# Ledger of designs, part 201: peptides against a protein of PDB entry 7UQJ

Target 1, 160 residues: chain A of PDB entry 7UQJ
Amino acid sequence: PELYQNFNITPPRGVLFHGPPGTGKTLMARALAASCSSDERKITFFMRKGADILSKWVGEAERQLRLLFEEAKKHQPSIIFFDEIDGLAPVRSSKQEQIHASIVSTLLALMDGMDNRGQVIVIGATNRPDAVDPALRRPGRFDREFYFPLPDVKARFKIL

## One batch from the design tools (peptide; made by RFdiffusion4, then SolubleMPNN)

Design b2_p21_2_s1 (from b2_p21_2, 7 letters changed)
Fold by OpenDDE base, seed 3:
Structure b2_p21_2_s1 (fold): chain B 160 residues (1-160), chain C 160 residues (1-160), chain D 160 residues (1-160), chain A 21 residues (1-21)
Amino acid sequence: as target 1 above (160 residues)
Amino acid sequence: as target 1 above (160 residues)
Amino acid sequence: as target 1 above (160 residues)
Amino acid sequence: EKPIPRRYSDETYEEARAAAA
């Protein structure tokens, strides 16, 4: 925290892992969390699915996001991993658009509201980076993007 | 440090992240730094652009690199991230070749001079791994390379 | 450890890095180890080749695996990196199948026997994820998979 | 995107560039 401030480096609040399914997005987030946790310094890893935020948390998604960020802040250093964050993108219905807009707005506010001193990293994983709201991809949010490509099927075949 | 020595593992001094633009090289470096920093043990993250080393630090680039490595050593454990390290590759002019050769030579010496006990990781990111001087890619330097591929545009389309 | 338990997240005991040769698997494991080690908290990195476990440790491979895991546990936090873990896959001979089955069984038991409080991460790297025993890829073992794709050669060309 | 361990290619920059070209 302090070191990032001292060197004018905004700690990455948000990291977008994007790429085809099976490219290891979820795994990288977990490997990062695990590798950075020691006995003296455990990183708390929170995992949520974007689709679960919409489907399971209907009517409380905003509150659950707030609680998630508060819990992550309480258990610093922490990683919040949103798997399938494109699943926050509404299915094309007007009612889902409003819910989506509220959830995304809450996530934006939570990411913006993370004090630069916080040791909370937010990793979003998506198979559809274009389905992630452009507002989430702005500086101070998921301003950093990791692409996870498929092996070229041809490159896979040459190794078989 | 000592553990790496005891197990005959040279700690990676340098890690080359290479791959197309927008593949998240810069982001991984920062995510690694953030994930590995805790309250008790903050990793200091230094970020420099290779092009800035050539363009902004003309005549002092070597000194600025030395200062950067000294500061990174002072603030151990630290990560030095060179974004666009291929931007250290000279534009095809004889004057830039000499400046490049000196800067690269300085970077080589700094990477070589990192005591095996140092907790300084150097991450270079490039879109043109081929534009990174081979001398930087030798053992004890960026001896470790991370490729960040683009999504096969076809693989992107099949997931839509 | 405790935090992973509290959030019903099993800390990744095992991470499978898979993808074509030269895709950065070995490198990522080492970069993770290095990035997560500080002065106060050094991560011990152990590296073994899967083929060496079969070929060099004939008759003692199980014992050497046990010793490796004990040493990794003694030097927590630690990363055990198995490069070419598909090299634990027997060459198609009945005698090698028995040896393989014993070695894989030992590795399974060691991965299963890692106390959830342990700060030992096992990273397996393979060019042939399909040659990794399915039992190693189950939850609590290499339950997390990272694909390391080749750059699409075409994607490399478009950036030149 | 998960990175390629380039082998410690003894390949020169030019060879690596030529191979990646």
Scores: peptide ipSAE 0.000, ipTM 0.190, DockQ to the pose 0.065; fails the geometry check
Fold by OpenDDE base, seed 2:
Structure b2_p21_2_s1 (fold): chain B 160 residues (1-160), chain C 160 residues (1-160), chain D 160 residues (1-160), chain A 21 residues (1-21)
Amino acid sequence: as target 1 above (160 residues)
Amino acid sequence: as target 1 above (160 residues)
Amino acid sequence: as target 1 above (160 residues)
Amino acid sequence: EKPIPRRYSDETYEEARAAAA
C-alpha cells in the first residue's frame, strides 16, 4: 500500500507474483509490507496459504476469506498475501470443483467489493500462473503480474 | 558458501534455514546454489518439498529420497534443498507417525552416509525449527542453523 | 558462508549485490549475516548506507570507515553491509569528486588491508553496478557480484 | 495455528525470532 502511495501510484487491487519455486515471491511480499510501513504508517500484513484455506469445511473457507478481508479492511493500510494461490483457485477442470468454485467466487466477490479507495493490497503468489483461474487475473482483481525469474545463472555463479 | 570459507568454517553436511514464512529461505538456497556455481564448476540444484515426499506411497518416499541423494552424488557438486522440511520430519508426537519415522530414518541414514568428502550440501527450510525432529538437528546432519529474520525495521528503512 | 566452504571456494573479500531497487539485496545481506551465525558463533552485522557516510564532514567519513572496519575486525566473524554503495563510490566523473575519491581510496585501502584470513566480509548493495567505481570491482575487493533480477519489468512498474 | 496477522512494523528482531521459534 504505502509503496504505491509513496510513489503516488494507484495500487492494484491484486498483484500476482509468479515464477519458479524459491524465487522470493513470499519474501518480496513481506519486504513490500515491510518497506511500505513507516513509523508513522504501519502496514498490517496478513498471510494465508491457498491449501490451508481449502482444507476448511465447506462454507468455512468462504467465511475465513470474508473475515480475512474484513480484518484487513479494519487494519488498513494492509496487505493480504496468498501463498500458493493456485491451490485456492485452480483452473476449473471437473464437476467436483463446486467447492473450489464457491471459494473462487467468494474471493472474486471480495476483490471486486474492495473499495478502490481502500488501502488493502492483495498479493497472490504462485509457481504456476496458468493454473490460476483466469477470472482472478482480470482487471480489478489480480490485474498485475510479477514474474520472479530464477536468480540468473550469473547471480547464481557469484553468491557461491 | 564463501562466507563460511572466509571464516574457515568446515561446512555442515546439512544446513537448516529457519525463520518466519517468506523470509527468503528458498530464495537463499537457490541464491547459494547459484553463487557456488562458476562457469567452470556448475552446481546441480535439487529441490523437493517436504509434503510432496510424504504424499508418496509407503516405501516410495524412502526410495525417492535414496534416488535423490544418489542423483545428487552423481551430479556433484550439488545442493539438495528441502522446502518445508518440518512437513517431512515433524517432531514425533503420535502413533500414526510410523510412516514419518521411516522417512525420517531414511533421511538420517542418507545424511549420515554422505561421504564427508562429498560435494553434496543439504539445505532444509522450515518456518518451525522446533517442529523438525531433533535427530535431524544433530552434528553431521542439519548441524548448522540459519535464522532468517523478518526484514528488520532497519532493513526496511534502507531498502526504501 | 558454509556453502562456499562446502565447495572449497575462496570467498571474496567483498561481494557486490546489484539489481533494481527492492530486489531484496539488503534482505539477502541480513539473511546471510543471520545464516552465518550459530549459537556458538555469532556473526556481528554492521550496516551503513553509502549516502550516510558521505553526509559526514570531510575526513570524518574516512574516519568512520576506519572505525567501522576496526570494529568489524574486533567483532569477528563479521559482515559489513554497505547499502547504496554507489552513493559512496560513484564512478569518478567530475572535479568535486575529490571528496568521493578520498572516501573511495579509504574504502579500497581498508579492503586491501583486510588480512585474507580475517573473518570480515564486505557486502555492497547497489541499484547501479556501473555507477560503482571500477576500482572497487577488482579482485580482492568487490570481486564477486550478485545480480538480483527484477521481478519482471511489469512487476517493477506496478510495485513502484 | 492461524497465521497471526503480523504488523511487520512492530515486529522486533526478538519478536520475529520468538515467532519463528
Scores: peptide ipSAE 0.000, ipTM 0.278, DockQ to the pose 0.035; fails the geometry check
Fold by OpenDDE base, seed 1:
Structure b2_p21_2_s1 (fold): chain B 160 residues (1-160), chain C 160 residues (1-160), chain D 160 residues (1-160), chain A 21 residues (1-21)
Amino acid sequence: as target 1 above (160 residues)
Amino acid sequence: as target 1 above (160 residues)
Amino acid sequence: as target 1 above (160 residues)
Amino acid sequence: EKPIPRRYSDETYEEARAAAA
């Protein structure tokens, strides 16, 4: 928000954090939320897990997504963090198509409906960016991708 | 490594990483795995997510757990990391009792069946240690607990 | 523990965790402390922040370091974790030289004075290993360095 | 600096403990 204003950086609507599991994607999202909060402007951090939205809210998942984005807009500047977004918006594969297609469509619409001037950043974290619906990875959605490498295993092994 | 030699510290069979989501529990587990491997001895890192074991394989979850522990034993020294272990072994609550009780019982038996001399460490990560079956948190199982605090936001802000 | 016994790894007197902020350095130190504790032998974890030692204890910083090392020795096996150690031991630059030189000299002496057989590990975490006095990075001190890569730093900077 | 309010976080351990108490 102000970080973006101060850096003359246009906030992406969506940022995809991808990389092997446990590379600190979630930690990074929190750290970004933290680092963007000032004493004057606190960022509100919303965290959801892709699989939980699907599993807990069968039939209500779309409503929960809408509510999440509405609440994020009310509490801007805000970050919406979707952990395991590949669970929320898997690549359209044949057998579970209809339910997933609706959720994906809702998420697409919500991301497209975010005013460019809105101080809401969406961060999606995935282990498999190729398992995220390509429609989410287009400009105006998760248009920025960030690879989280495994911490260089060799470097850490010299520690212990 | 020699830390532990010098400390005469028996490796826990199980280590519970607990703390708020996105505190880096999974990152830590990977980093520990990655820190315990040397050029001479690579640690094999097995990662499973609690909910994935339950969701994919109703009735096969127990078999998958057994296979996981067998494979970890074959590839020792190894780390088994259960992300979101509260999803795998929730506190025994009445209504979903039978299926969960079987999986919990299997995990308990597998942890109890690990030779104390086995080079297999089990790491469970949870946001809710109190949501993990207390039977898993007993000596010889997840007998060590590690709190992952939210990174002190102030401390992170001075760093970032 | 047995993993470490089996890995024949010598505990460094000092381990430098370096890498960008939020990469889990502090988290790693805690998890190492934690992983090293057994039911029989609990590792005592001492955490200090480099800047706090300097800021709170102007003129007493040396005494506080001595007390910290003494207490760590009394409670061995122990880990002393210096978060932001670059704040404690900046590279000797001209204008703040005398006070910092004294603290650095004290820390050097304390690290050199640790018996190689002592069950005290010192972990320093920094975002800037090049900002840590090279004297601390020599054998017998912070002689092991561990890079905590950012999730691709360039990617992170493109987000922010 | 005050911690970022988690309005839609999964129950933190502290929240889960408070809810279980």
Scores: peptide ipSAE 0.000, ipTM 0.289, DockQ to the pose 0.041; fails the geometry check

Design b2_p21_2_s1 (from b2_p21_2, 7 letters changed)
Fold by OpenDDE base, seed 5:
Structure b2_p21_2_s1 (fold): chain B 160 residues (1-160), chain C 160 residues (1-160), chain D 160 residues (1-160), chain A 21 residues (1-21)
Amino acid sequence: as target 1 above (160 residues)
Amino acid sequence: as target 1 above (160 residues)
Amino acid sequence: as target 1 above (160 residues)
Amino acid sequence: EKPIPRRYSDETYEEARAAAA
């Protein structure tokens, strides 16, 4: 959050946390959310898993995404965290994934429809950034990507 | 492994990490694995998701579990991390979960069959410890549970 | 970075990551750094350990701090990460710590001398926030503190 | 049965370390 402020960088609407499993992407997102919350200015943290949204009935996933973005806007400042976003918006490789294509298109539209002045940040976490539809990784969407390296064993031994 | 060895603590066969989503359960498991790995004694880290094991054909899930435990034993010292273990071993509530019951019974048998002298630790992560079959939460299985609290908003509010 | 932007929060010059060893503080700092880097706007990440700075010759530690801040400013946007900052800036408790007092005073001056518009963020990580000089924890310095909870100590002791 | 997308759950720590190196 603040690094971008100081940098006069227009905050991305979306941030992609990527890196090997268990590199702390979800913890980071929660950490960032909690850090940005003050007694005066609580940030509302919404978390969804990609696969959990897909497990809903056909068309319900899109509705749930819309509701999530509305609720995030209603409770701004807010963070929407999509854990395992590659499960929600896989690369459009196979023809059978039309349902995924609808969800991806809905998410694209929701991210594009966020006002740049909106106090809603979307964080996607994935172990496979290359498995996320490239359309989501464009400017105005998940246009900033954060690599979570494995904690180098040496780096941890130095903290411990 | 080494931490238990150094402390003369009999390592639990199984540890349940539980707490709200994104409390860093997976990160912690990897973290522990990395911290227990030295240049001399690398810990092999095996990760599986509960739901991913279930997505296999009937009987293949049980076979995959057996193979996983064999491979973990072969590459000891090792950690088996089950992310979302509630997806693998839900509470025996509904008749439709007979397939789950077979997987649960296999996992129970595998955990019971681990020699206490084995350098294999099983970590299960869940957001819903109460959704995990109580049979898995007994001594000799996931007999140690670790609550991952939400980063207390207050602990971060002390910043702000 | 961006969360603070969207929230019109003045970014702290310094952020203190605190919590027990192995809670992912260093990982978090690196992840934040990597995340703030885009192809267009790479964030330079400087890492130092508190004890490693102290291991330098008398007066060289202060010089190294000055050089670090100059280099960070030169390569802005940048993050300075002090791992184990309690090793660099212990609480001013004992008379023998005059050398530490000089380093602390230098760090204070460097943090105070950062322009609020500067694209340099300082992250300190410690296992012992109470071992960090309270002067560093004041507004305009490490005025934001992030608690990295242990998985409940009982939880770690059971895995360990 | 909706195929659950294969998540990179099968990476060993060593594989994930090698991929991150």
Scores: peptide ipSAE 0.000, ipTM 0.329, DockQ to the pose 0.042; fails the geometry check

Design b2_p21_2_s2 (from b2_p21_2, 7 letters changed)
Fold by OpenDDE base, seed 3:
Structure b2_p21_2_s2 (fold): chain B 160 residues (1-160), chain C 160 residues (1-160), chain D 160 residues (1-160), chain A 21 residues (1-21)
Amino acid sequence: as target 1 above (160 residues)
Amino acid sequence: as target 1 above (160 residues)
Amino acid sequence: as target 1 above (160 residues)
Amino acid sequence: SEPIPLEYSDETYEEARAAAA
């Protein structure tokens, strides 16, 4: 909020970085955290990989998400960065295990439960925006999307 | 070779980029490919994710590696970038499935089979250098390592 | 303004990306442009190389800068990216030709003349932040710096 | 060859990872 106050724009709670692998999504999220930090105002940067939450915390993934959001709130202003968020919250299919549906529901609830006045930004990064549950892409969640194109080999040559 | 000719340095066949997640390893590999490309000399950049080779090409992962190295040789000067190479070539353990041992052996053979005079550089990126088979870290393979520190929150503040 | 609104930062008019060559400065600038673009709000990305403005437009470099800023304003929200900005705006020395002093003065005036409410961000990239005229690094110009560390220059030369 | 020490902040890999966690 204070950070957005200068610009008369409603701060997105969540930002989805999407694009081909190796487009610098994670680096951008970190650069953003750094760019927002000053000596007077440090931004705390939390990073989790979606697949790591599922694999390392089988049966505790919901609790780990809750703890992450609580810690981010405690250390505000903060950025939560989910790398490979499609691994954490894949599209709900009839074939998905109940655990995946539960984790998505927890993430939805955590994003919805964020105070719009809170200084916590959630950034999700994916190479597969269509593999992210559409419910996460709704207003008040990941409501802004950022496409990270590969600088086309041609575009890189135009850059040099 | 010619890429390195300007610097009087023996070209590494393989370079291991390691460091915490979101340090820009993939971005650096791409930036290197772009920086070495000119109008007169384009570098072809091949990118694969280690886990994707195992997951998408169950039973064909060795063939896909061979094809990748052949294509890179065909399009030299080239860079092969393996993102999350620890997922492709985990440390050999007695508990690893025979398929993992075979894929590691194939990658070792492909790296050893590279002509030192060839203009093919292999870059592996990992967040877990200790999870990469030590055989890949020997001379003539990934014989140079580059630590990508998190730009310290403090170092990033020195950036701002 | 709105570009930085997503990150709760007072929008710098100018951001200086500095660091050794091939650290992904240009890639980051493009990723920022792409990241800030949506279907509803496309950001126009203008890219110029500092040395190209001086070399291609001898005697017209000031006019080309003015046209670039006018076009960026016309197509706002926009990003102007100067690659190798030290080539465009070298440190003012008594030995610099009058033309360099004039181009720097024009760039200073253009950056100062930007409406703080305008949706034009200027990104300068350099490998030599100390070679950029300190007048450009003052508040209201390139008032934020971003260090793109290489993995050690020595290490990069060992990779290249 | 030993990883070339990057002249970067004195934070260890573990400390830098912990700061990112």
Scores: peptide ipSAE 0.000, ipTM 0.279, DockQ to the pose 0.039
Fold by OpenDDE base, seed 4:
Structure b2_p21_2_s2 (fold): chain B 160 residues (1-160), chain C 160 residues (1-160), chain D 160 residues (1-160), chain A 21 residues (1-21)
Amino acid sequence: as target 1 above (160 residues)
Amino acid sequence: as target 1 above (160 residues)
Amino acid sequence: as target 1 above (160 residues)
Amino acid sequence: SEPIPLEYSDETYEEARAAAA
């Protein structure tokens, strides 16, 4: 409940941050975690990269996802941030279907199994929202999308 | 010797950077590596993520750690930066103990085996210092801790 | 053609960003991707870490590289950014030669197989250009090198 | 700098856990 009030959004199970690379999706997710943390209320932030989860053995990726969600639940209020979530749940292609299907199925089940009353937010970041399995973009999963436009070139070079 | 003079700290074998996600731990570790490097004295910086080391096979993670420390020693002055070190050396839980114990044991042995006269600094970053195996936080290992507070939300949004 | 005009460089198949850690190689690669993207022309940016590709099974790393280049070609104009490319293509040593040789051979073949008329740029980042397989630094591969000096310590602390 | 040897084990963490169990 209260963590979602800090996000000023209807409590999504998941938020998809999408936009060109380096638009600050990861930075924003971290900034949001920071902004929602107070001295009285520390938010635990979990970061995973989609490809890093896939570098796990078949079956271990699913276990790592389960453990991640369990740990996030144990340390709520929490944010799970998946960077490059399109790497974890690419659009189903026939050849990758078996390996990715189990991981995707597990992630879907974990997203579906989250009690909306829990204080766990899942943020997925991708450069290609269309490369994310549409099953993840359904209601009760990543049902909110934030587009991160390219910051004006001038704005970005001022940060360098 | 001289690398530690550049850090203006008693030569720790390890420094733990902890704080909320996106407080700039990784950025600071990189900035420190940068600040200690001159044209005359290049610091070699090794970056690993804790979870990525764990994605290796049992025994391979330990070997990768050994090789990492050997390479760091070979390329001294050097910094080894472990991002999400709590992922590599989580607090020992009975179920994870066997798999993580070997990795943790290896990391401990490598930290203990570092000659304090060497020019290798180990920096661990975590969002949860309490999730790091206490054995790593002992003297002669990660015996210095730096808290990275949440930058004021306003300061962080100025960097976006 | 047009993507390379945005980089103001002779269309390299690859650009090697090298310099001390945290000199902003990854940040620059992302900033370049952003600077070359407009509302009319979105650049797809693929990021991989060299060590993460190597954490794949023998044969799977090669497959992942092929898939990455295929996806980059499919989503052109695109940038493939390899962070820590020295981790992917270390200088050939006799013991690692067989495993790394296949990955390096695959990466070389993929770099060589890129049509220069394609809108795919490959950026490799490393802290140690001398640790990158010299075969990758040949013409038609990473034939442009950008040195990222340590920003003056004062400049970097102003960005924090 | 010597490249870090890649040895791929075929033993999954699940197999290692199952064998340790």
Scores: peptide ipSAE 0.022, ipTM 0.161, DockQ to the pose 0.047; fails the geometry check
Fold by OpenDDE base, seed 2:
Structure b2_p21_2_s2 (fold): chain B 160 residues (1-160), chain C 160 residues (1-160), chain D 160 residues (1-160), chain A 21 residues (1-21)
Amino acid sequence: as target 1 above (160 residues)
Amino acid sequence: as target 1 above (160 residues)
Amino acid sequence: as target 1 above (160 residues)
Amino acid sequence: SEPIPLEYSDETYEEARAAAA
């Protein structure tokens, strides 16, 4: 995508935005998508919530992820933003192990199957990075992490 | 709060931030909270998700709302930000009518019970303002609405 | 601009976004510009770097500022975003005093000359708010300041 | 610059939860 081209950087396949709720992760992802698109080069922005993908029938979530990645590839350069990605890929120790494992494995395969030449960036946002399956945080997946701190209470207190 | 004092405006008790997901409602609420506090006057910022309040036992959600408003009043000037407030106060036509009705009535009573001299601002964020109980959108509650459009495609074109 | 109109607030002439490099100041300014424009009302966004204005011949920087403010006024509602504004308006103690003083005085005059009814918002971004001429931080100019704290340095280094 | 098509999931969490319930 243009972000990384404009910065002369090889795009990571996945970027994890983490930090407390309302730190601006979703806004940053959208604004990155916006700031990276020029008149010459438009970026397509896809947004999904982690829990919205899980609320589908077994196998339908995996199908929806595949369709999303195909559509993102078709409309490249593109950004896929997963809001609340900890809902999609909770740590494997959750008692709903098999259904979540299938979705996580599908997401892993989709991220691994993206050609590095593909102009598809995946941004995951989470309030709990430690609740995200460590497999997603490995090289070639969400291998870059952005911490969105609580804007310091004092810094919040300086602007109002 | 200082926002309205700095603008010489009587603070509305409630402001509804609405617009499509990731339009920056939460970030704007935080930035507003930040932009209204000076070195001389700190604003305490409280954040809750609508769904997190509903996930509690019947009667505990109402207690948590009361505690939140008491704490906000104790630490005034303050902002209470409800992210995904449509989760807390869905339109009464949802079949889970009684539990939601109690929480909504509690929130209404808390907003109505705020003294206009109180330095407590309530910001609700929703992706679906029409899914918020119309009782919350009445004067003295969330009586001011801020639309966060999809960053208009055309407006983005004028910014680049 | 629509931000303040949509908020039923008198727009400050200038907002200073300050905080360490890569805190998202520029991104926030763009997202604010985007979130304030509706289908009915488009905001024109002008972006300049402080250093890019200074790199011009003596007197050309002042002319460029005047043209920018005229264009912003012509295309109102509008936002002027100065990235790295500390480059444009360094504290008067810098040995290049006279040239910078002329540019600063021009910017001051342009901000002072904006009618309060003018739908032009000026956003300055700086990594060093203390390096910005205090004259710009006075009422009717950059009289509102937003602090963007460092997201974890390590997280920023992994994204760029 | 042509607008980034922001494809929002039209499915809300409520619709998704209601469909999962």
Scores: peptide ipSAE 0.020, ipTM 0.203, DockQ to the pose 0.064; fails the geometry check

Design b2_p21_2_s2 (from b2_p21_2, 7 letters changed)
Fold by OpenDDE base, seed 5:
Structure b2_p21_2_s2 (fold): chain B 160 residues (1-160), chain C 160 residues (1-160), chain D 160 residues (1-160), chain A 21 residues (1-21)
Amino acid sequence: as target 1 above (160 residues)
Amino acid sequence: as target 1 above (160 residues)
Amino acid sequence: as target 1 above (160 residues)
Amino acid sequence: SEPIPLEYSDETYEEARAAAA
């Protein structure tokens, strides 16, 4: 709410940053976190990578997600940034289905359990939004999507 | 050379972007690629992730690196961006040493084999520069290092 | 408003991106524009350079600013990005004071005239925030400031 | 991954998004 009020959005619990790799998704998420932090109101920025969460033992990934959301709530206002969220929550395909299904289901439950009044934003970054489980892209989860196109040539000249 | 002249750099064969995750390393690499691309002189941007290269069968990773450098040379001027290069070339530690050593040795040889007159830049991104094999950080390889600090908190509030 | 709602900002009329050259200010502005565009809600990104606006004949600069703001309002939701805004709005110093004062006063009036309900964001980028007229940095204008810290010096030399 | 040509099209963020859809 207030963090979302600071973000001026009808409070999406989650924001999906998607676009070609290296379009600034992670930088933007960090810039947003820094934007929302003042000397008086520091935003705590949590970052995880989808693959790093999956690299943990079966069942530990779910525990780590829970701990992350608990810690984010404890340190609110906060942002949870999942880089490469497609690595955490790939579209349900037959072979890796069970392990990923548990992690995805846990993330869904954690996002659904966030009070809309909470000062926790979840940002997922992906290069492939279609590789993210559609269940995560529903209202109350990653219901806001930011497309990061390739910056145009004229614009790139101005960072230099 | 000319690409590096466009970058105003004494031609580093390799650039290491390092800093906390989500500081814009990947975005900067793309921004650089775009900055150097004109309508007349398009830069080809190749991207690989360290972990994705390692996910290939033993010996296939080395072949994929060779193909990548060949393709980059064919499409020069070009940029090769290795995201999470610490995943490709971890510091030589005893247990995973043999497999990683072959990949690292191949990457070293490929970087050493790039003529300074080539229009190929290699950018490695890492969150942990100290986790990258020191052999890669030597002159003629990743001899240039970009630290991406966390953007200051005050700054971030103003996009919001 | 809604653009600012997408930005989750209590609508700053203007955002100042400041920091050393090559810290990604322009890229971030583009990434923001891209982030805020959806298939349903496309954001129009306008870019001008401070020096380019000043390179126009006396009185044409003010006209160009007016046209830019009119066009941005017509194509809302929109972002106006002023790169090198310190070139457009230098701190009031005695000799160049009249010409710059007219342009600055016009920009001030245009920013003041934006309804907080408008879907137009103004982003100014500068390497020298202290070279920007303090009148532009007041609430309702560039009241939000993003500091883009230097990536470590070794880093800069490799992009360049 | 195929080389991504960094074509900066004069495409508005609108056009670039329509092309990526």
Scores: peptide ipSAE 0.000, ipTM 0.281, DockQ to the pose 0.035; fails the geometry check

